# Designs tried in a protein design run: peptides against a protein of PDB entry 2C5K. Part 44

Target 1, 91 residues: chain A of PDB entry 2C5K
Amino acid sequence: EDPFQQVVKDTKEQLNRINNYITRHNTAGDDDQEEEIQDILKDVEETIVDLDRSIIVMKRDENEDVSGREAQVKNIKQQLDALKLRFDRRI

## One batch from the design tools (peptide; made by RFdiffusion4, then SolubleMPNN)

Design b2_p18_4_s2 (from b2_p18_4 with F1M E5R E11K)
Fold by OpenDDE base, seed 1:
Structure b2_p18_4_s2 (fold): chain B 91 residues (1-91), chain A 18 residues (1-18)
Amino acid sequence: as target 1 above (91 residues)
Amino acid sequence: MDTSRLKENRKKLREATE
């Protein structure tokens, strides 16, 4: 597995863990875990930037079809947005 | 939560990029 695919997998796993946490903690609270989740979500946003950069380099240097990788990044962005909405809707 | 693996793999990705 190349670094791109590994990062995609790791990112989705992190988002799934956060989603499961929200299921068990459906109310917002003053908790250290809440702050950690905010930090991880910000790190995921930066990870998406890294993934997009790698796609740009592949387009430039390898002349390969990157549509599959673009679809994977799009899916992660959608998962992140859905998770943020769920996280922010908590009372 | 453990983010060590993600951080390590992001480093590898950046090394392979530009």
Scores: peptide ipSAE 0.501, ipTM 0.901, DockQ to the pose 0.844
Fold by OpenDDE base, seed 4:
Structure b2_p18_4_s2 (fold): chain B 91 residues (1-91), chain A 18 residues (1-18)
Amino acid sequence: as target 1 above (91 residues)
Amino acid sequence: MDTSRLKENRKKLREATE
């Protein structure tokens, strides 16, 4: 499996883990896990930048149809935004 | 949470990205 698809998979798994955590912890805490989640969310944002860069390079170097990959990144962005909203809404 | 795999694969992605 190519690095792009693996990163997509890993990113979605991380977001799912955080989503599951929020389900179990619906009240905002002040522990190490809360801080770690914030760090991971920032890392996911940076990961999305890396994914987008790779798409740009593919378009440039291979002139390959990247619509499928763009759709995958869009899906991750939507998942991230939904998760951020859920995370921030906690009291 | 373990992010080691993600970090490793991001490194591979960056290496593959000029």
Scores: peptide ipSAE 0.503, ipTM 0.901, DockQ to the pose 0.816
Fold by OpenDDE base, seed 3:
Structure b2_p18_4_s2 (fold): chain B 91 residues (1-91), chain A 18 residues (1-18)
Amino acid sequence: as target 1 above (91 residues)
Amino acid sequence: MDTSRLKENRKKLREATE
């Protein structure tokens, strides 16, 4: 498995873990886990930048269809946005 | 949460990106 697909997989798994945490903790807390989640969300944002950069390089150097990878990144962005909304709406 | 795998794989991705 290439690094791109592995990163996609790992990123989605992290987001899923956070989503599951929110399910178990629907009230916003002030503990170490909440802060860690905030840090992970920022790491995911940076990961998306890395994924996009790799796609740009593929388009430039390999001149192949990258629509599939772009769709994967789009899906991750949507998942991230939905998770942020869910996280922030907790009382 | 363990983010070690993600960090390592991100490093590999960056290294593979020109």
Scores: peptide ipSAE 0.504, ipTM 0.902, DockQ to the pose 0.813
Fold by OpenDDE base, seed 5:
Structure b2_p18_4_s2 (fold): chain B 91 residues (1-91), chain A 18 residues (1-18)
Amino acid sequence: as target 1 above (91 residues)
Amino acid sequence: MDTSRLKENRKKLREATE
């Protein structure tokens, strides 16, 4: 079991669900889902902090090559930023 | 949206991280 990879997978799934929601709701709405999305986006930001911490510990304690994991986290950050932009630009 | 799995797995990750 690799908790890092599981968290990466879960995070990307959440972002994908939000992205799909925006596709179906390309105009900003005033419903409960809008607030829920904001909450999930904040959770994703905190999750990224957890992922980065795990990489730091892995470098420190295991001296393993973490370049692959760093790339995965970078990808999540890019996905999050793109999603935020898409979400905020809705009119 | 269901974030239960994410929350649980984040907990596991934090527990594995010193």
Scores: peptide ipSAE 0.504, ipTM 0.902, DockQ to the pose 0.825

Design b2_p18_4_s3 (from b2_p18_4 with F1M E8K R10L)
Fold by OpenDDE base, seed 2:
Order: C-alpha cells, then sequence, then structure tokens
Structure b2_p18_4_s3 (fold): chain B 91 residues (1-91), chain A 18 residues (1-18)
C-alpha cells in the first residue's frame, strides 16, 4: 500500500473529471458545479503541497531516489495549470 | 463530484509525512 501513488492517481482523476466538465460546459456558468470546481482546484493545490512535503521527507529521512515521484508531481502541476487556464478563459 | 476518496487518501499521506 502506497498512499503517495494513490493520492497521485486520485488527483489526476479529479482533474480529468473537471476537464471533462469544462468540455461539456465551455461557457462559464453560475451554478453549484462551478463553485464546487473552484473549491476542488484549491484542494488540488493543497494536495500538491502535501505531495511535495512527503518527497522532502523521503529524501531527508529515507535517502530514497525520489526522481520518479518528483516527475509525477511536476506532471500534476502542469495538468492543474492547464486546467485552471481552460476554466478561467471560458466566456 | 465526489471528493471523499481523495480526502481520505490525502489524510493517509499526511499521516506518513513528518
Amino acid sequence: as target 1 above (91 residues)
Amino acid sequence: MDTSELKKNLEKLREATE
């Protein structure tokens, strides 16, 4: 059981769900789902902070090679940034 | 959208982080 990998998986799935929502709703709305998406995006930002913290601990305390995990977090950050741009650019 | 699973796993990750 690896909580790090599970969080990575769940985070990417959540971002994909939002991305699919934006595809179906390409214009900005004013409903409960729009507010929920804003909240989820903030939660993802906090999740990324916690993922980075866990990597720092692994490097410090376990001396593990974290290159793979760092690459995964970088990918999530890029996915988040792209999604935020899509969300904000809607008319 | 349900975020319950994400929050649960995030909690597990935080428990493993000093």
Scores: peptide ipSAE 0.174, ipTM 0.761, DockQ to the pose 0.793
Fold by OpenDDE base, seed 1:
Structure b2_p18_4_s3 (fold): chain B 91 residues (1-91), chain A 18 residues (1-18)
Amino acid sequence: as target 1 above (91 residues)
Amino acid sequence: MDTSELKKNLEKLREATE
């Protein structure tokens, strides 16, 4: 098992769950679920930092080709940004 | 929403990262 790939997978799945929630709830609410989503988005941001750190270590200590992993992290960042935009634009 | 699996795997990643 590759922890990096597992984290990537779990992160994308979590973002997809939130995206689906926003689709069903296109107006902002003031309940526990909305607060939970905000917390998860912060966790995803911290996860991305750790993914980037792991890539730095792989390049430095193992001299691996990390271009594929960098592309994966970039994709997650784009997905997060798009999701945050959808979440924040709700009235 | 369940984030336990994500947190678990994140911990594994951190342990593997010096």
Scores: peptide ipSAE 0.179, ipTM 0.766, DockQ to the pose 0.822
Fold by OpenDDE base, seed 3:
Structure b2_p18_4_s3 (fold): chain B 91 residues (1-91), chain A 18 residues (1-18)
Amino acid sequence: as target 1 above (91 residues)
Amino acid sequence: MDTSELKKNLEKLREATE
């Protein structure tokens, strides 16, 4: 796999791990794991920015069809937004 | 959770993008 696909894969796996945690912890806690999840969500947001940057470069400099990669990033953004909603709505 | 591998691959992506 190229670096782009590997980052996409790893990002989705991280989001899945967080999703599994939320499933097991449906009420908000005040422990180190809750804070770590918040940090990981921020890391994912930064990762998405870098993925978008790479797509812009490929589209501009390589003149490649990036529709597939754009769809992948869109999917990650949707997964992130759904996860943030689940995380924030916990009582 | 371990994010070290993710960060490593992200760095590789940045290097590939130049």
Scores: peptide ipSAE 0.174, ipTM 0.761, DockQ to the pose 0.851
Fold by OpenDDE base, seed 4:
Structure b2_p18_4_s3 (fold): chain B 91 residues (1-91), chain A 18 residues (1-18)
Amino acid sequence: as target 1 above (91 residues)
Amino acid sequence: MDTSELKKNLEKLREATE
């Protein structure tokens, strides 16, 4: 499998897991799981940077059409932003 | 394409949710 697609898939799955957690825990807590989620969100941000870098390399070195991959990254960014907002809104 | 960083971050995400 394409490593890019694997990372995209796993990133979206992580975000979905966090979203489900927030649904079950609509109030902010101070436990290990809350810290874990914060760490994962940060890792997702870093992963997105790496995904963007890979697209840049692909455009430069492979001269491939990356429109599809750019759309995928855009979608992940939107999902992340929505999730961060939801996570931060909790009381 | 250098995918080393992608694989690294994938592993980080996986480890964080164990």
Scores: peptide ipSAE 0.109, ipTM 0.668, DockQ to the pose 0.089

Design b2_p18_4_s4 (from b2_p18_4, 6 letters changed)
Fold by OpenDDE base, seed 3:
Structure b2_p18_4_s4 (fold): chain B 91 residues (1-91), chain A 18 residues (1-18)
Amino acid sequence: as target 1 above (91 residues)
Amino acid sequence: MDISRLKENLKKLRKATE
């Protein structure tokens, strides 16, 4: 399988798991899970940076059509932003 | 939650594309 697509898939699955956690925990907690989620969100941000870097390399060095991959990364960014909003709105 | 697979896949991505 394409490593890019696998990373995209796994990233979306992680975000979905966090989304499900927030649904079950609508109030902010002060436990290990809350801290772990914050760490995962930071790791997802780093993952997105690396995905963008890979697209830049494909576009520059191989002159490939990267529109589809750019759209996928955009979708992940939107999903991340939505999760951050839900996570931060909890009281 | 387990992020180990994600990190491993990210490593594979870097090796394949850079």
Scores: peptide ipSAE 0.082, ipTM 0.686, DockQ to the pose 0.832
Fold by OpenDDE base, seed 5:
Structure b2_p18_4_s4 (fold): chain B 91 residues (1-91), chain A 18 residues (1-18)
Amino acid sequence: as target 1 above (91 residues)
Amino acid sequence: MDISRLKENLKKLRKATE
């Protein structure tokens, strides 16, 4: 498996784990796990930036069709945004 | 939650695109 797809897969798995946590913790907590989730969300955001840069390089230097990869990154962004909303709206 | 694998794979991606 190519590195791009592996990173996409791992990123989605992390977001799914956080989503499952929020489902079990629908009220905001004050523990170490909440802080860890914030850190992971930040890392995912940075990972998305790197995925976008990867696509730019592939379009420029390798002239590859990146439509599928662009769709994958878009999906991850949407998943991240939805998760952030769920996380922040907890009371 | 473990993010070590994600970080490692991200490193591989960067090496492949730099």
Scores: peptide ipSAE 0.085, ipTM 0.689, DockQ to the pose 0.853
Fold by OpenDDE base, seed 4:
Structure b2_p18_4_s4 (fold): chain B 91 residues (1-91), chain A 18 residues (1-18)
Amino acid sequence: as target 1 above (91 residues)
Amino acid sequence: MDISRLKENLKKLRKATE
């Protein structure tokens, strides 16, 4: 499979796992799982940056139509932002 | 495309939940 699509898929799966965790743990904790979630969220942010960079390179160097990939990254960003809001709002 | 960087991030994401 295309590495770009693999990263997109895995990123969305990680965000879904975190979303499910928040659903089961609606109050903020101070354990290893909370730290793990913070680490994953940071990794997702960095991954999105890399996805954007790859799109820029494809547009510049390969002159490919990247509209579909741009839409995918936009969707992931929206999912991340929504998840961060849920995570941070917990008491 | 920086395929190596993307694969590395994929690996990191997977390991974070192991």
Scores: peptide ipSAE 0.064, ipTM 0.669, DockQ to the pose 0.109
Fold by OpenDDE base, seed 1:
Structure b2_p18_4_s4 (fold): chain B 91 residues (1-91), chain A 18 residues (1-18)
Amino acid sequence: as target 1 above (91 residues)
Amino acid sequence: MDISRLKENLKKLRKATE
């Protein structure tokens, strides 16, 4: 599989796992699992930056149509933002 | 949660684009 698509897939799966965790844990805690989720969210943010960089390279150096990949990254950003809001609004 | 695969794939992505 294309490395770009692998990263996209894994990123979305991580966000889905966190979303499911929040559903089961609607009260914010102070344990190792909460800290791990915060670390994963930060890793996702960094991953999105690298995905955008890869798109820039493909557009510039390979002259490929990247509209589909741009849409995928946009979708991940929206999913991340929604998840952050849900995570932070817990009591 | 397992983030090892994500980190590995990110490494592969960077290798392919840098």
Scores: peptide ipSAE 0.088, ipTM 0.692, DockQ to the pose 0.841

Design b2_p18_5_s1 (from b2_p18_5, 9 letters changed)
Fold by OpenDDE base, seed 4:
Structure b2_p18_5_s1 (fold): chain B 91 residues (1-91), chain A 18 residues (1-18)
Amino acid sequence: as target 1 above (91 residues)
Amino acid sequence: SELEEEKERLKKIYESRK
């Protein structure tokens, strides 16, 4: 069991949920799910903080391999930023 | 250890969402 990868997987599913919503709803406030999507966006932001924290702790242990984990978080951040921009630009 | 505690923290985060 790898809690880090489990959280990453869950986060990617959230990002996919947001992406699908934006694709179906190109106008702001046109659906009752918008508040939920906003909450998911914030949840992903908080999760990224948690993942970054875990990487910092893991890097303190010389026996813990963090190879690839930082790249995974970076990728998640990039996806989130892109989705936030698309979400906020809806009219 | 700090590492084990952090892993447990992530585990709790994950489990809380299921």
Scores: peptide ipSAE 0.504, ipTM 0.892, DockQ to the pose 0.776
Fold by OpenDDE base, seed 1:
Structure b2_p18_5_s1 (fold): chain B 91 residues (1-91), chain A 18 residues (1-18)
Amino acid sequence: as target 1 above (91 residues)
Amino acid sequence: SELEEEKERLKKIYESRK
């Protein structure tokens, strides 16, 4: 198993959980899982740093193709930014 | 190698979340 792809898969599952929570809880502070979801958002941010570091190392190897991996991380960043905006706009 | 060390780091991150 490719550890990079496994981490990406776990991150996608975290993003999906956040999305589902926001859909069910459009009012801030009405559920005891609110703090847990905030923690998951931070975990995803930290995971992106780890994935980016991995890509930097791979790019130092001229025989390693990283274009697909860069696109995956870019997609995760875009999803995270959208979810943060939706989460923070809840009243 | 640096690449293998980084892959092992990601593997440890993944396994710690299980």
Scores: peptide ipSAE 0.501, ipTM 0.892, DockQ to the pose 0.808
Fold by OpenDDE base, seed 5:
Structure b2_p18_5_s1 (fold): chain B 91 residues (1-91), chain A 18 residues (1-18)
Amino acid sequence: as target 1 above (91 residues)
Amino acid sequence: SELEEEKERLKKIYESRK
């Protein structure tokens, strides 16, 4: 299996977890999962750095198609940014 | 190769979170 795609899959599942939490918790710090969600957000941010690094390395190999991978990471970044905005705006 | 090493790095990231 492609480890890049597996990491992407796991990251999207993390984003889904965050989305589900935000939709059910519009008040910051209202339960004991708040810190867990904050940790997941940071984990996703770090994972994006790792994915971007891998794309840079793949671009050095002429046999690797990175256009699709770049689009995948861009999509993840967009989802994360939207979720971070929603999460941070909670009162 | 650098590419294979990077793939292994991602694999380790994946395995560490399972």
Scores: peptide ipSAE 0.505, ipTM 0.893, DockQ to the pose 0.812
Fold by OpenDDE base, seed 3:
Structure b2_p18_5_s1 (fold): chain B 91 residues (1-91), chain A 18 residues (1-18)
Amino acid sequence: as target 1 above (91 residues)
Amino acid sequence: SELEEEKERLKKIYESRK
């Protein structure tokens, strides 16, 4: 078991849920799930902090290859930023 | 080790979500 990859997987599932919600709801506050989606956005942000911390620790071990993991987190950050933009611009 | 402890931390984060 690789806990880093498992957390990444869970995070990507959260991002998918947010994406699907935005697709179905182009109007802000139009249903009861709005607040829950906002909470998920914050959860993802906190998870990114946790993932970044783990990468910092891994980079201290010269025997660990973290390039792929850094790319994964970068991708998650980019997806989150895009979703936040789409979410916030809803009227 | 620090690395092992950090991996355990991530494991706990994952377990808390289940």
Scores: peptide ipSAE 0.508, ipTM 0.894, DockQ to the pose 0.798

Design b2_p18_5_s2 (from b2_p18_5, 10 letters changed)
Fold by OpenDDE base, seed 1:
Structure b2_p18_5_s2 (fold): chain B 91 residues (1-91), chain A 18 residues (1-18)
Amino acid sequence: as target 1 above (91 residues)
Amino acid sequence: SELEEEKKRLQKIYESRK
């Protein structure tokens, strides 16, 4: 049982849902799910804060290796930034 | 410990989303 990895998995599923929505809806405001997708974007942002907090606590334990976890969060941040850019560029 | 408490916090976040 690793709650950090489970949260990461859920976040990646959310990012995938956002990506699929943008691909199907390249015009802004043409679907009733638009607001839900915007809410998911905000949920991912808040989840990143929770994951970062967890890493900070883990780094206080000298026996805990956090390098892999830091890389996972970095990857999520990069994906989120790319999706935000694509979502906001829709006309 | 602080680490175990933080893991429990993440577990609660995960369970609340189910």
Scores: peptide ipSAE 0.514, ipTM 0.898, DockQ to the pose 0.793
Fold by OpenDDE base, seed 4:
Structure b2_p18_5_s2 (fold): chain B 91 residues (1-91), chain A 18 residues (1-18)
Amino acid sequence: as target 1 above (91 residues)
Amino acid sequence: SELEEEKKRLQKIYESRK
């Protein structure tokens, strides 16, 4: 098993949910799920910290291949930033 | 090892969400 990829998968599912929510709710505070979405945004932020930490540790092991993992986290960060901007710009 | 401990940490994070 690869817990890193498992966490990445879960994170991408969270991002997808946020994206779908923003698409359906372009007005801030118009739904009782907004607080939950805000919590998910924060959870993704914290998960990114966890993933970055794991990459740092993996890079200390010469036998551990981290190829592609840094790119995966970078992609997640980019998606999160875009979603946060869209979420915060809702009126 | 530090690597094994970190993998376990990630596993715990994953399991806590299921």
Scores: peptide ipSAE 0.516, ipTM 0.898, DockQ to the pose 0.805
Fold by OpenDDE base, seed 3:
Structure b2_p18_5_s2 (fold): chain B 91 residues (1-91), chain A 18 residues (1-18)
Amino acid sequence: as target 1 above (91 residues)
Amino acid sequence: SELEEEKKRLQKIYESRK
C-alpha cells in the first residue's frame, strides 16, 4: 500500500477529466458541469499542497528517496497550470 | 513517527474520496 501513489493516481484521473471537458467545451459556461469542473480544479490544487507536505516530511528522513515523488508532483503542477490556462482563456 | 503519521494522513485523504 502506497497512499502517495494512490493520491497521485486519483489526481491524474481528475486532470484527465478536466482535459476531456475542455476539449468538449470550448465556450465558457455552456453546460451544467462548468461549476463542477471549477471545483475539481480547486480540489487538485489542494491535493498538490497535501502531496508537497508529505514530500517535505519524507525529505526529513534521509533514508527516503523522494526525487521520483518530487518529479511526479512537478508534473502534476505543470499539467494543472496548462489546463487552467486553457480553461480560463475560453470565451 | 512523523513519516508514518503523514502516510496515514494521505491514506485518510484517499479513503475520503472513495
Scores: peptide ipSAE 0.518, ipTM 0.899, DockQ to the pose 0.797
Fold by OpenDDE base, seed 5:
Structure b2_p18_5_s2 (fold): chain B 91 residues (1-91), chain A 18 residues (1-18)
Amino acid sequence: as target 1 above (91 residues)
Amino acid sequence: SELEEEKKRLQKIYESRK
């Protein structure tokens, strides 16, 4: 079991949840899930900090391959930034 | 080790959200 990959998987599922919400709710605050989505966004941001920290630690171990992990986190950050832009631009 | 402790930390994060 790789807890890093499991956290990545869960985070991508959260991003998918946010994406699905935004595609169906282009008006801010139009339902009772708005606050939940905002909480998920913050949770993803905090998770990214945790993932970055783990990569820093892994880089101190010569036996750990971190290049692939760095790419995964970069992808998550890009997805989050795009979703945050879409979410914040809703009227 | 630091690496193993970090893996445990991530595991705890994963378990806490299940």
Scores: peptide ipSAE 0.516, ipTM 0.898, DockQ to the pose 0.806

Design b2_p18_5_s3 (from b2_p18_5, 9 letters changed)
Fold by OpenDDE base, seed 3:
Structure b2_p18_5_s3 (fold): chain B 91 residues (1-91), chain A 18 residues (1-18)
Amino acid sequence: as target 1 above (91 residues)
Amino acid sequence: SEKEEELERLKKISESRK
């Protein structure tokens, strides 16, 4: 499989994990998994950097149409930002 | 190539999570 698509898939699974956690834990600091969720959030952020880098290289060096991949990363960024907001606003 | 290197990095990331 395309490594880019595999990473996208993995990242979306991470986002789902975070979403499920927030849904079941709307109070900050009430679960032992909270630190793990914070680590996953950071991992997603770093993964996005790697995804963006690959797109930049393809766009610059290969002159390929990267619109599809850019849209995928944009979607991931939007999901991450929304989850961060929900996570941080927990009481 | 740069493209190959970036794909290899992504592959490495994915494999480390399995």
Scores: peptide ipSAE 0.440, ipTM 0.876, DockQ to the pose 0.852
Fold by OpenDDE base, seed 1:
Structure b2_p18_5_s3 (fold): chain B 91 residues (1-91), chain A 18 residues (1-18)
Amino acid sequence: as target 1 above (91 residues)
Amino acid sequence: SEKEEELERLKKISESRK
């Protein structure tokens, strides 16, 4: 497995962890893991930047077909946005 | 190459999380 796909897999696991936490903790600030989940959200955001950079390089310098990788990152971004919305809506 | 450099960056990120 190439490094790009491994990072995508890691990121999806992080998103799954966040999703599970939100489901079990629908009230904000009532758990000691709250800060950890916030840190994971930020880590995912930073990882997306790294993934996008690699796609830009492949597309520009190698003229490779990156449509598949672009679709994967787009999906991750959509999942992240949805989770951030749910996380921030908690009372 | 720049491509290889970016892949190495991603590899390092993934390995640091294991």
Scores: peptide ipSAE 0.439, ipTM 0.876, DockQ to the pose 0.849
Fold by OpenDDE base, seed 4:
Structure b2_p18_5_s3 (fold): chain B 91 residues (1-91), chain A 18 residues (1-18)
Amino acid sequence: as target 1 above (91 residues)
Amino acid sequence: SEKEEELERLKKISESRK
C-alpha cells in the first residue's frame, strides 16, 4: 500500500479513538487515559506536518497532481480541529 | 528522489505505530 495512504488510515484511527474517548468522558481529568488522549492529539498534529511535507515534495519535485492528497489532509485537519475544540471545552 | 525519500519517511512513521 501507498505509505501516504497508510499514514492517513492510521491517523483516521487515532481520530476515531479520540472521538470515542470524548463521547465517554465529558468531564476533564476524570480518567487515567486523559494524558494518553492528549498525547494522541499531539501525535496527530505532528503527523499532519509529515503528511503536508510529503505533499509539498511531491508537488514541487515531481510536479505530481496532489489535489487528492491535499483534500485528505484538509479533511483530517478539520476533524482534528473539531475534536480539539470538544476536548478542550470539557469541564 | 525526494518523493521516494518522503514516502520512506511516512512508511517508517506508520510502521513505528504497529
Scores: peptide ipSAE 0.441, ipTM 0.878, DockQ to the pose 0.811
Fold by OpenDDE base, seed 5:
Parts: C-alpha cells; sequence; structure tokens
Structure b2_p18_5_s3 (fold): chain B 91 residues (1-91), chain A 18 residues (1-18)
C-alpha cells in the first residue's frame, strides 16, 4: 500500500462530498452541515500541503521521478479551487 | 530517511480517517 495514493484517494472522496453538498445547497448558511463542509475544505487544503511536502522530499532527497504525483496533486488543487469558487459564490 | 518519515506522516493521516 502506498500511503501517498491512499491519501490522494481519501482527499478525492472529501472533494466528492463537498461537490455533492454544493449541488444540494445553492444558498449559503441554510444548512447545519455548512460548517462541517467548511472544515472539510480546510482539511483538504492542509492535506495538499502534506502531499506537496512529500513530493518535494522525494524529488530533493531521493531523486525520484515525481511527475505523476505532481500531476495528481495538481488535479486535486484544481478540483479544490473550483469547489471553493462554487461554494463562495452561493448567495 | 526523510522520504520514509513523510510516508509515515501520510500513513498517519490516512489511518486517522478510517
Amino acid sequence: as target 1 above (91 residues)
Amino acid sequence: SEKEEELERLKKISESRK
């Protein structure tokens, strides 16, 4: 088992939950779960930092090819940014 | 190694969410 890939998988599941919530709630602050979703958004942000750190270490200290992992994190960041935009634009 | 330490950190993150 690759811990990096497991965290990526977990993070994508979090993003999926956020996406589903936004789809069901187009009005800000009208649901008790909104605070939880905000917490998940922050958790994903922090997880991305951890993922990036691991990539930096592999590239710097282990001289491993990290292109694939960098692409995965880039994809996660793009998904998160899109979800943040949708979440914040709710009125 | 530092790589191993980072992998362990990620492992802990994943395990804490199971």
Scores: peptide ipSAE 0.440, ipTM 0.877, DockQ to the pose 0.830

